# Peptides against a protein of PDB entry 6RGO, part 286

Target 1, 392 residues: chain A of PDB entry 6RGO
Amino acid sequence: MALKLLGFNQDATCFSVISSNKGVTIYNCDPFGKCFELEKSTSNDEELDFLVEMLFSTSLIAVVDKTIGASKRKKLKIVNTKRKATICELTFPHEIMDVIMNRKIICVVLKSDQIFVYDISCMKLLRTIDVRGEKLKSTSKFRNSEAVGDIGVRVSLSTDNNSILCYSSYSKSDKENAPLNDIVVFDALKCIQINVLPAVHQSNIVCIACSPDGMLMATASEKGTIIRVFKTIDTENDEPILVNEFRRGSRPSRISEMKFNHDNTLLACVGESDTIHIFALPVTTTEADANEDDTLQQSSHSLSSSINGLQYISKGLANRFGKIIVSKIPTQSQQRHVAYIKIPENAKYRIGFPKDTTNTIHICGEDGNYLVYSIPRNEVGPCTLVKSNTFD

## One batch from the design tools (peptide; made by RFdiffusion4, then SolubleMPNN)

Design b2_p23_8_s1 (from b2_p23_8, 12 letters changed)
Fold by OpenDDE base, seed 5:
Structure b2_p23_8_s1 (fold): chain B 392 residues (1-392), chain A 23 residues (1-23)
Amino acid sequence: as target 1 above (392 residues)
Amino acid sequence: SDEKELEELWKKLEELPKHIELK
């Protein structure tokens, strides 16, 4: 049976899949089992394509049917899974490319490079963000989606109520083919731009992850060799703060998804490679709790101490062609993964971090495997498989 | 409880027009 993964929800308590025979199925992770099924509306042997965004483990889902004709691809259905009922349907002027939500906000990304920001409580449009801006409307031919691979606006939203939206934007280069290599940080509730990170990569950004609290953001370009982690809000001398630079690999490989864990101590990435990589982030010790004198001198040379959190101030070299954030992090100081999971080649996997277990990762594959791994703390190595389930 | 906030959210969403067209 051909499975297509739609992904985990915000807290990795559920994941969604498209089954070629059944339609959309949502699985609960613990206890493992089907919690919702959306049957095919059509008896046709057409390849099913959907967007499904879940609101945690709730009965709220946002659904876009991409299978049937240009009209349905412009429609967002808000569905109550318990009632098996459509609450409302929103029709957009352009095809829906992505949908992301939290408890407060729904963001809808269109093929027009527009982001529609809604208050979920009343489905009121708060803001339309035009990522192309007014000047580029006239000249940019619709990138025929066929010839230039899935290069569109990427978005990530904090899972908390602060609703920090990170999105890729076009650099202010006078070039007709400006890359999507800027990041905008946006308060989706207040509808204000908080920060702009100019030219965080040399090529288009293809993957973004916001931390659950919205304080960190990870970015990857089309090359997928380097992952950069930035602070979202904080700046040093009006320049973006680069917290980490991770090396996924030496060979180019697309990253399809990245996730932070709930305490911002880990970043996982998955994509076209045979390996899920897990990186350790520096724990920002807030100076405050240093007072408990507990003298347990156990000299365990924890490998954790040698991660000198070298805060590299990326002084972007303002070359005449725009401020590119050139990493000043020497290639030798690029951190590697602390843990990994091997996955089948050519199997698409999705990742999620459960809220209650910061050293556990959930993964699911188009091979029909749902797997729970324990992440090693004290050593660099493979993750340990803890639970496995199969789905069809 | 998160469930109660969600039930109130559901009630508000059910009061919305079934079809919202962007003009």
Scores: peptide ipSAE 0.130, ipTM 0.798, DockQ to the pose 0.852
Fold by OpenDDE base, seed 2:
Structure b2_p23_8_s1 (fold): chain B 392 residues (1-392), chain A 23 residues (1-23)
Amino acid sequence: as target 1 above (392 residues)
Amino acid sequence: SDEKELEELWKKLEELPKHIELK
């Protein structure tokens, strides 16, 4: 059977797949099993295409049927999985490209480069973000409507209630084909822009991940060789804070998904390569806990791996023209993965981090494998397979 | 509890029009 992966929910307790014969199936991760099926509405041998976003482990899903006709591709269905009933249906002026949600917000990305931000509690439109319109205001030049291939606005939303939305935007360059290489950070609840990170890559951004708390974001371009991690809200002298620069590889390879773990200590990436890469992030000790004198002498053997201090070469050459040249971290200071998982060549995989186990990763493949791996803490190496299940 | 907030969310969503067109 042809499987297409839709991905994990926000806490990796469930994952969604399209089966060509059955329609959409949602699996529970633990205990492993089917928890919901959405039957295909048509007996036709047409290739099934859906967007499905699940709200954590709840009975709420957002569904877009992309299989048949231009009208269905503009419709978002909110479905109660326990009742097997449509709650409401929203119709958009353009094809839906992506849907993302948390407990407060639904974001709908359209082919028109618009982001519709909704209050989930009442499906009230809070904001329409016109990424194309902002480009027009800045450049006076329309992109010809031939967005060549899969190049559109990318989004990521924090899984917490702060609802930090990160999205790709067009650079202010006078070039007719300005890349989607800026990032905007947006408070989706207050409907305010909080930050803008200009030219974070040389080419279009094709993957964005927001941390669960919304304090970090990871970005990758079409090249997929370098991943950059930034602070979302915090700035230093009105300049974006680059926390990490990771090297996935020397060869170009598209990254399809990135995820932070729930404590912001790990970043995983997956894509067209035979390898899932896991990177370690610096633990941001919030200075607040320094004052409680609690004498528990647990000998944390800080393996002071002498990662020679990244001298913040804060030589932002803020040249007079307001172009934040994100100072290229010297290639020598680019961190590699700390852990990896080998996956079958040509198998598409999706990743998720469970909330309760910060050193565990869930993965699922279009090969019908659901796998749980343990991530090594103190060594650079392969992850250890802990659990395996199959699905159809 | 998250479950009660979700049950209240469901009740509010059930009161919505089945079809919401963007005007």
Scores: peptide ipSAE 0.151, ipTM 0.816, DockQ to the pose 0.816
Fold by OpenDDE base, seed 3:
Structure b2_p23_8_s1 (fold): chain B 392 residues (1-392), chain A 23 residues (1-23)
Amino acid sequence: as target 1 above (392 residues)
Amino acid sequence: SDEKELEELWKKLEELPKHIELK
């Protein structure tokens, strides 16, 4: 039977799948088992398509049925899984492309390149973000769905209460076909744009991940060879906003998902390749809670990769939107993975990091495998399989 | 506990109108 993966929840305690025979199924990771099922509304052999976003391990899910007709693709249902009841239904002017949430915010991405930001506690609209901006309203040939492939506005939201929203935006080039290669950083609670990173890649951004705390973001283009990690906020120190550049591979390959672990020490990526890559991040010691006692000798063998100072010439044009020149990091300073997982070719996988174990990764595949891997600490190499389960 | 904060969130959501149309 064809499985379609929807993904893990924010803490990787659950994952959701579409089963062609049953509908939407949510699995608990530990103990492993079915925790919720949404039955098919129709007995037809139609290919099922859903968006499902789960709020942590709660009974709260947001559901979009994309299977039947253009009208249903505009409806977001908020469902109580314990009561098997719809709480509320929101109808949008355009097809829903993505839904992301945390404990405070729901973001709804539309085919119109609009992001609707809601307070989850009262479903009040806080902001409508128009990513095309006012100028493009006149010449908005809606992307003919056929010719412009799966390139759209990408979003990621911090899992914490700070609710940092990162989204891809169009470059201000006067070209009708401006790439989605800018990143906007947005405080979703205050409804304030806090940063803009221009031209972070040469081509369209197809994957974004925000760190759990919202302090870091990772980006990948349609080329998927380089992953860049940025600070979301300008620090008062002359530190470069680009903190890491990772090389996934030499061959182009789409990255479908990236995730940070809960302590921002690891970044994982998955996509169309036979390999999940895990990268080590430098521990940003926030100077604050250096209280004396925990002399855990982290023998940080600083592999002193002398990152010879890329002098970002901040030409001091004090306009609030500084041109961040992404200088080409020399290919020699591009970090490789520290760990990897081999996956079957052409199997789509999703990834999640559990909260309680920073060196563990959860993965699930359209092959019906749920796998838990241990990440090696002291060596570059394969992850070790710790637990396996199957689902249908 | 995270569960109690979420039970309070659920109570608030149950008070919402079943249909919210964006005009």
Scores: peptide ipSAE 0.150, ipTM 0.818, DockQ to the pose 0.797
Fold by OpenDDE base, seed 1:
Structure b2_p23_8_s1 (fold): chain B 392 residues (1-392), chain A 23 residues (1-23)
Amino acid sequence: as target 1 above (392 residues)
Amino acid sequence: SDEKELEELWKKLEELPKHIELK
C-alpha cells in the first residue's frame, strides 16, 4: 500500500499519514497506536492527497482534500476527531497550498501567493498578506503566475503564543522572474511586519523553520546545500543577524522539512538524501546565567583541522549579499556537533522534536517505520535507535 | 491549564457557522 507522510504535530506527540485504502490516519507516538482515522469518501482509485494540521495533542484538526479532480482543494475543514464531526468549513478563492496553526492562529497559504491569517478562537480573518501585491507595490511588473512550477510561498509559524510567522517573499529585483528569496518576519497576532531579510539565498526558498519561541528561523533554497539560521526580531545596525551557516552536503538535494528542538539547541533537516542531519546551535547565553562560575573544563582535544574550510566562505559572501552582518560567529570554537540518522534512499521521512526530551528525535517514513532516536550531545556521530514501531 | 484553554476554544468554535464564506 502506498503511504504518504503528512508529518508530526507541533510537539511530536502525534503524526499523520495518508493510506491509499483508508484515507487519513493519525498515530499517537507514546503509547504508540492509531488514535484517529478519516475514511476515504470516494471509491475512485485516485491518488489521495490531503493537508492535515493537528493542534498539538487535541481533538482539533484542519483538513484540506487535495485529491486531483476534487472540488474541495479550496475548502478548509475544521474537524473534531473525538466527535468525528466538522465544526466549520472555510472556502477560499484559490487552491490551498499549506495550512499551519498554533493555539492562537491559523495561517492558510493559497496558490495565489496569499496568506490568510485567522484568529482560531472565532475564525475571524485578522489579515490577508498578498505576497504578489507587495511585490507589485515595490516593482511595477506583473509576474505571470502559471510559469512558476512547484515554487510557491513558504511559511513557518512559532508554536508559542507570540505567533511569529516567517514567510518567503519576492526580491525587489526589477526582473519579472525575481526569486522567492526574501524572508518576511510577521507578528501574526498584532498583524505587523517585524523584519525583512533580503536575498537570504540566491535561488527560491523551498524550506523554512521557525523556532518554537519565534526567536530563530532556518532557511534552505532549491539547492539544499546550505542552511542559514537567522535571528527573527533582533538586528545589528538595522541589518539581519546570521547566527549559523550549516552545510548539509556538497551535492544539491531538496530539503523537505526542518525543525528546531524545544530549547533551540538543535536544528534537524530531512529531504531527498539518505541522511537526516542534526546541527548543534550555539547556546545563546541569556545574560542572566553569567553569574554561575561553572568552570566547564573545555577539554581542548585537537579536532582543529576540518573547521578551517567554513571560515573562508564567510568573507566572500559578505561583499555580494548586502550587509548581512554575519555577527562575528564568536570565535569560540564551540565545535558545532553534528549528529545524523541514515534512512533508506528515496524514502520520504518526516521529523519531530518532543517537548519533554530535548536530545530525542521522532522520525517516521513512508516505509511504515516510526523511530525514536537519541542524539549525542558532545560528539559528532550517528544517533542511537531507542524505540521502533511499524504502521500500515 | 492548556486543557481548560482548549475546552474554551472548543466551545467558541462550536458556536461558529458551519460554513464561512470569504466575502
Scores: peptide ipSAE 0.149, ipTM 0.814, DockQ to the pose 0.797

Design b2_p23_8_s2 (from b2_p23_8, 11 letters changed)
Fold by OpenDDE base, seed 2:
Structure b2_p23_8_s2 (fold): chain B 392 residues (1-392), chain A 23 residues (1-23)
Amino acid sequence: as target 1 above (392 residues)
Amino acid sequence: SEEEELEKLWEKLESLPKKIVLE
């Protein structure tokens, strides 16, 4: 059957798929099995397209039916999966492109490059972010909407209650074709812009991941060769802090998804390539615990030794026009993956990190495989398959 | 509990208008 992956929930306890014959199915990861089905409302042989976002392991889902006609593509349904009932339906002025949520916030991304931010507890609109309107204020030129190919506003939301929203924005370029290569960091609860990271890539940003705590973000461009990791909130001399620059590969390949693990020690990426890449992040030891004298000699052979050479050459070449070009980390300082998973060529996979096991990754494929891998800690190499299941 | 917060979230959401149109 043709499967389309919708992805994992925030803690990788469930994943969602579209089956051409059945509609939307949600699977539980452990114990593995179907936990919800949304039946296809129509017997039509039309290609099923849905957005489905699940709120952790709860009975709350947000659903957009993109299959039938322009009117449904503008509707967000909030559904109780236990009751199989629509709680509420929101209608938007434009087609819904993405939906993301946590315990506090729902963000709805429209084809108009607008982000609607809601309080989930009452579905009250807190903010409309107009990414185009921000550009218009800066450049007076609308991009003609006709050339909106596969390039739209990308968003990621922290899975915690801090509700840090990262989104792609248009650079302040006088060029008619200004790229979506800026990042805005937004407190979705307070409705305040916290930070702006200008020109984080040379081309449009196509993938963003926020860490669970909202303290880190990862970005990838259309090239997908370099992944950059930044601090979201913290700045150094009003400049963005680049924490890591990772090399996924030498060949261009689109990254479709990135995820941090729950302790911010790993970043995984998946896309059109035959390889899921997993990168190690530096453990931010908070300097605070330096004073407790307690002698417990537990030989945590921290992989501390090889990271010594990253002099943060935050030599922002402030070019004369105040454009903070994020200084490219020298190609020699670009870290490679520490672990990888081989996947079938052209298979679409999704990734998730479970909360309870920081060295485990969940993956699922449009090939009908749900796979659990163990990530090596002490060596660079392949992940080990721990569990496999199939779905239809 | 997290479950009690979710039940309260559901009760609140059930009190909402079944259809919200953004103008």
Scores: peptide ipSAE 0.112, ipTM 0.760, DockQ to the pose 0.872
Fold by OpenDDE base, seed 3:
Structure b2_p23_8_s2 (fold): chain B 392 residues (1-392), chain A 23 residues (1-23)
Amino acid sequence: as target 1 above (392 residues)
Amino acid sequence: SEEEELEKLWEKLESLPKKIVLE
């Protein structure tokens, strides 16, 4: 059967799949089993396409039916899974490309490069972000969205109540073909732009992850060879906004998903490659816990020595759009993975980190495998398979 | 519980208009 993965929810307690025969199925991870099904509304052997975003382990899902007709692709349904009922239906002017949510906010990304930000509690529109309109004050031509294939605005939202939204934006280059290589950091609750990170990659950004607390963000370009991790907020300390560079590989390969674990100690990435990579992040010691045990200092010292090589080239352009943050970090300071999982070639996988176990990762494949791995702490190597289940 | 707070959020959402059209 053809399976299409929709992904894990925010705490990796559930995952969603499209089955050609059944429609949308949501699985619970523990105990493993089906918890919800959306039956196929059409008797036709048409290829099913859906967006489904689940709010944690709750009965609330956001659904976009992309299977048939341009009109359905513009409709967001909010569904109560316990009642099997549509709560509300939102209709947008353009096709929905992505939907992301937390306990406070729903973000809807349109093919028009617009982001609609809603208060989930009342479905009130808080903001429309026009990613093109911010550029068009400099360049008169709307790029017809038809010619730019898989390259659109990418978004990530913090899973906490702070609701930090990170999105890709167009560089201010006078070139008609400016890449989506800037990042905007946005407070989705206050509707305030916090930061702008210019030219974080040389090519379009295709993957973004926000940390659960919204303090960190990870980015990958079309090349997928380097992952960069940034602070979302400028600290008053002269600390570098670029905190890590990770090398996924030497060969170009698209990264489809990245996720932080719940304590910001790990970053996982998955994509077109035969390998899920897991990277260790330096623990950002907030100054408050400086009092207890000396034992963790030895691992942090080896990481800090690699970061000191970041020469900030301040190009003297105006105070509003900060220093060029991305000096070329020497290839020697690029950290590799600390752990990995081998996956079948050409199998699409999705990743999730459970809340209660920071050293485990949940993965699911279009091959019908749901797998739980233990991440090694003391050695660089493969993850250990702990649990396996199959789905159809 | 976090689940009970979210169940109360759904009861509020069920009071919303069944169709919201963005003009």
Scores: peptide ipSAE 0.107, ipTM 0.750, DockQ to the pose 0.824
Fold by OpenDDE base, seed 1:
Structure b2_p23_8_s2 (fold): chain B 392 residues (1-392), chain A 23 residues (1-23)
Amino acid sequence: as target 1 above (392 residues)
Amino acid sequence: SEEEELEKLWEKLESLPKKIVLE
């Protein structure tokens, strides 16, 4: 049967899949098994497509039926899985492209490049962000919607209560075809723009990850060769802080998903390549808890590769268009992966980090494999398979 | 508890209109 992966929930305790014959199935990771099934409402041989976002391990799911020809592509259903009942239905003016949530906020991304921000507790609309309207305030010309293909606004939301929303925005260029290569950082609770990171890539951003605490974000472009990690809120001299630049590979390959672990020490990425890459982030030791107690310097040889000073090359290369482009870290200073997982060629995988085990990664494939890997701490190499299950 | 906050969230959501149309 053709499986389509929807992804893991926020804490990787569950994952969702579409089965062409069954509809939507949600699996629990531990103990492994089916926890919910949404019955296929149509007898048609139409290729099923859905958005399903689960609120952690709760009975809350948000569902969009994206099946071709369905008038339902504009409808968000909030479903109680324990009662098997629709709580509420929201209808939008345009097709729903993405849905993300945490304990406080639901964000709905439309094909119109609009983001609707809701208070989950009452489904009150807090804000409509018009990413095109913001572009038009900065550029005199409308982009015709047809020329964008599969390139839409990308979003990521912190899993904490701070509800930091990162989204891709159009570069302020006089070009009719301005790329989606700016990032906006938005406080979704206060409805305030916190930061704008201009031109973080040369091409459209196709993948964004926010850290669980909202303090870091990772970005990848259509090229998928370089991943950049930024601070979300903090700035140096009104300039964006580039924390890391990772090289995924030398060949272009689309990145479909990125995730931070719960302590911000690891970033994983997956996509069209045969390899899941895991990168180590520098532990920002907050100097504060160096209380003087002299004792056990157990030399954890942290591979503090002495990343000799990140020269904040605050050389804003004012390109001919007066725009500050985030300076590229020299190719010699680009970090490689510390760990990897080999996956079948052309298999789509999803990734998740469990909350309680910072060195464990959950992965699932459209091949019907659910796999748990241990990530090596002290060595560059392959992850070790710890647990495997199959699903249909 | 985190579970009690989520259960109170559910009771609030069940009180909502079954259909919200954005015009």
Scores: peptide ipSAE 0.115, ipTM 0.763, DockQ to the pose 0.844
Fold by OpenDDE base, seed 4:
Structure b2_p23_8_s2 (fold): chain B 392 residues (1-392), chain A 23 residues (1-23)
Amino acid sequence: as target 1 above (392 residues)
Amino acid sequence: SEEEELEKLWEKLESLPKKIVLE
């Protein structure tokens, strides 16, 4: 049967899948098992397509049926899984492309490049963000999204209550085909733009991850060769702070998902490649825990001292073209993965970090595998498989 | 618990209009 992965929830306690025969199934990770099933509304052998966003381990899900006709693709259902009841149904002017949530906020991304921000506690619309801006509304040339693969506004939301929303935006180029290569950082609760990171890649951003605390973001372009990690809020001399530049690989490959772990020490990425890559982030040592293991500090100090030397040579090019191209870290200083997981070729996988174990990663595949891996701390190498389950 | 607070929020949400149309 064809499985289609919807992904993990915010704390990787559950994951959602579309089964061609059953509809949407939500699995609990521990103990492993089905926790909810959404039956097919139609007996048709149509390929099922859904968005399902679960709010942690709670009885709340947001559901979009993308299978049947353009009208349902505009409807968001909020469902209580314990009561098996629709709480509310929101209808949007355009097709829903993505839904993200935390305990405070729901963000709905439309095909119109609009982001609707809701207070989850009352389903009140707080803001409509128009990523194209008013000037581009007149060109009803919906890019035929069929021919040029899945280029749209990408979003990520912090899992904490601060509700930091990171989204891709169009660069201020007068070109009708401006790339989605800017990042906007937005306080979703206060409805305030906090920061703008211009031209973080040369091509469209196809993947964004926000850290759980909203202090970091990771970005990847269509090339998927370089991942950049930035501070979200902090700036240095009104310029974005690049914390890390990671090399996933030399060959172009789309990154479909990235996740930070709960303590911001690891960043994982997955996509079309046979490898999940896990990168180490610099640990902000608070002065207090400096006492014990001196051996890892020498490697981290050599890394931190090399990162602090990243003078943004951006000043010269910014003035002439208004594009702050984030200075390319020399290819020699691009960090590689610290850990990896091999996955089957052509299998789509999703990733999640559990809250309770910062060195554990959950993965699930369209091959029907749910896998738990331990991440090595002190060595560069493969992750160790700890638990495996199968689903259908 | 945070989950119980969220469930109480959902009971309040059930009092909202079952259909919100954005035009």
Scores: peptide ipSAE 0.107, ipTM 0.749, DockQ to the pose 0.831

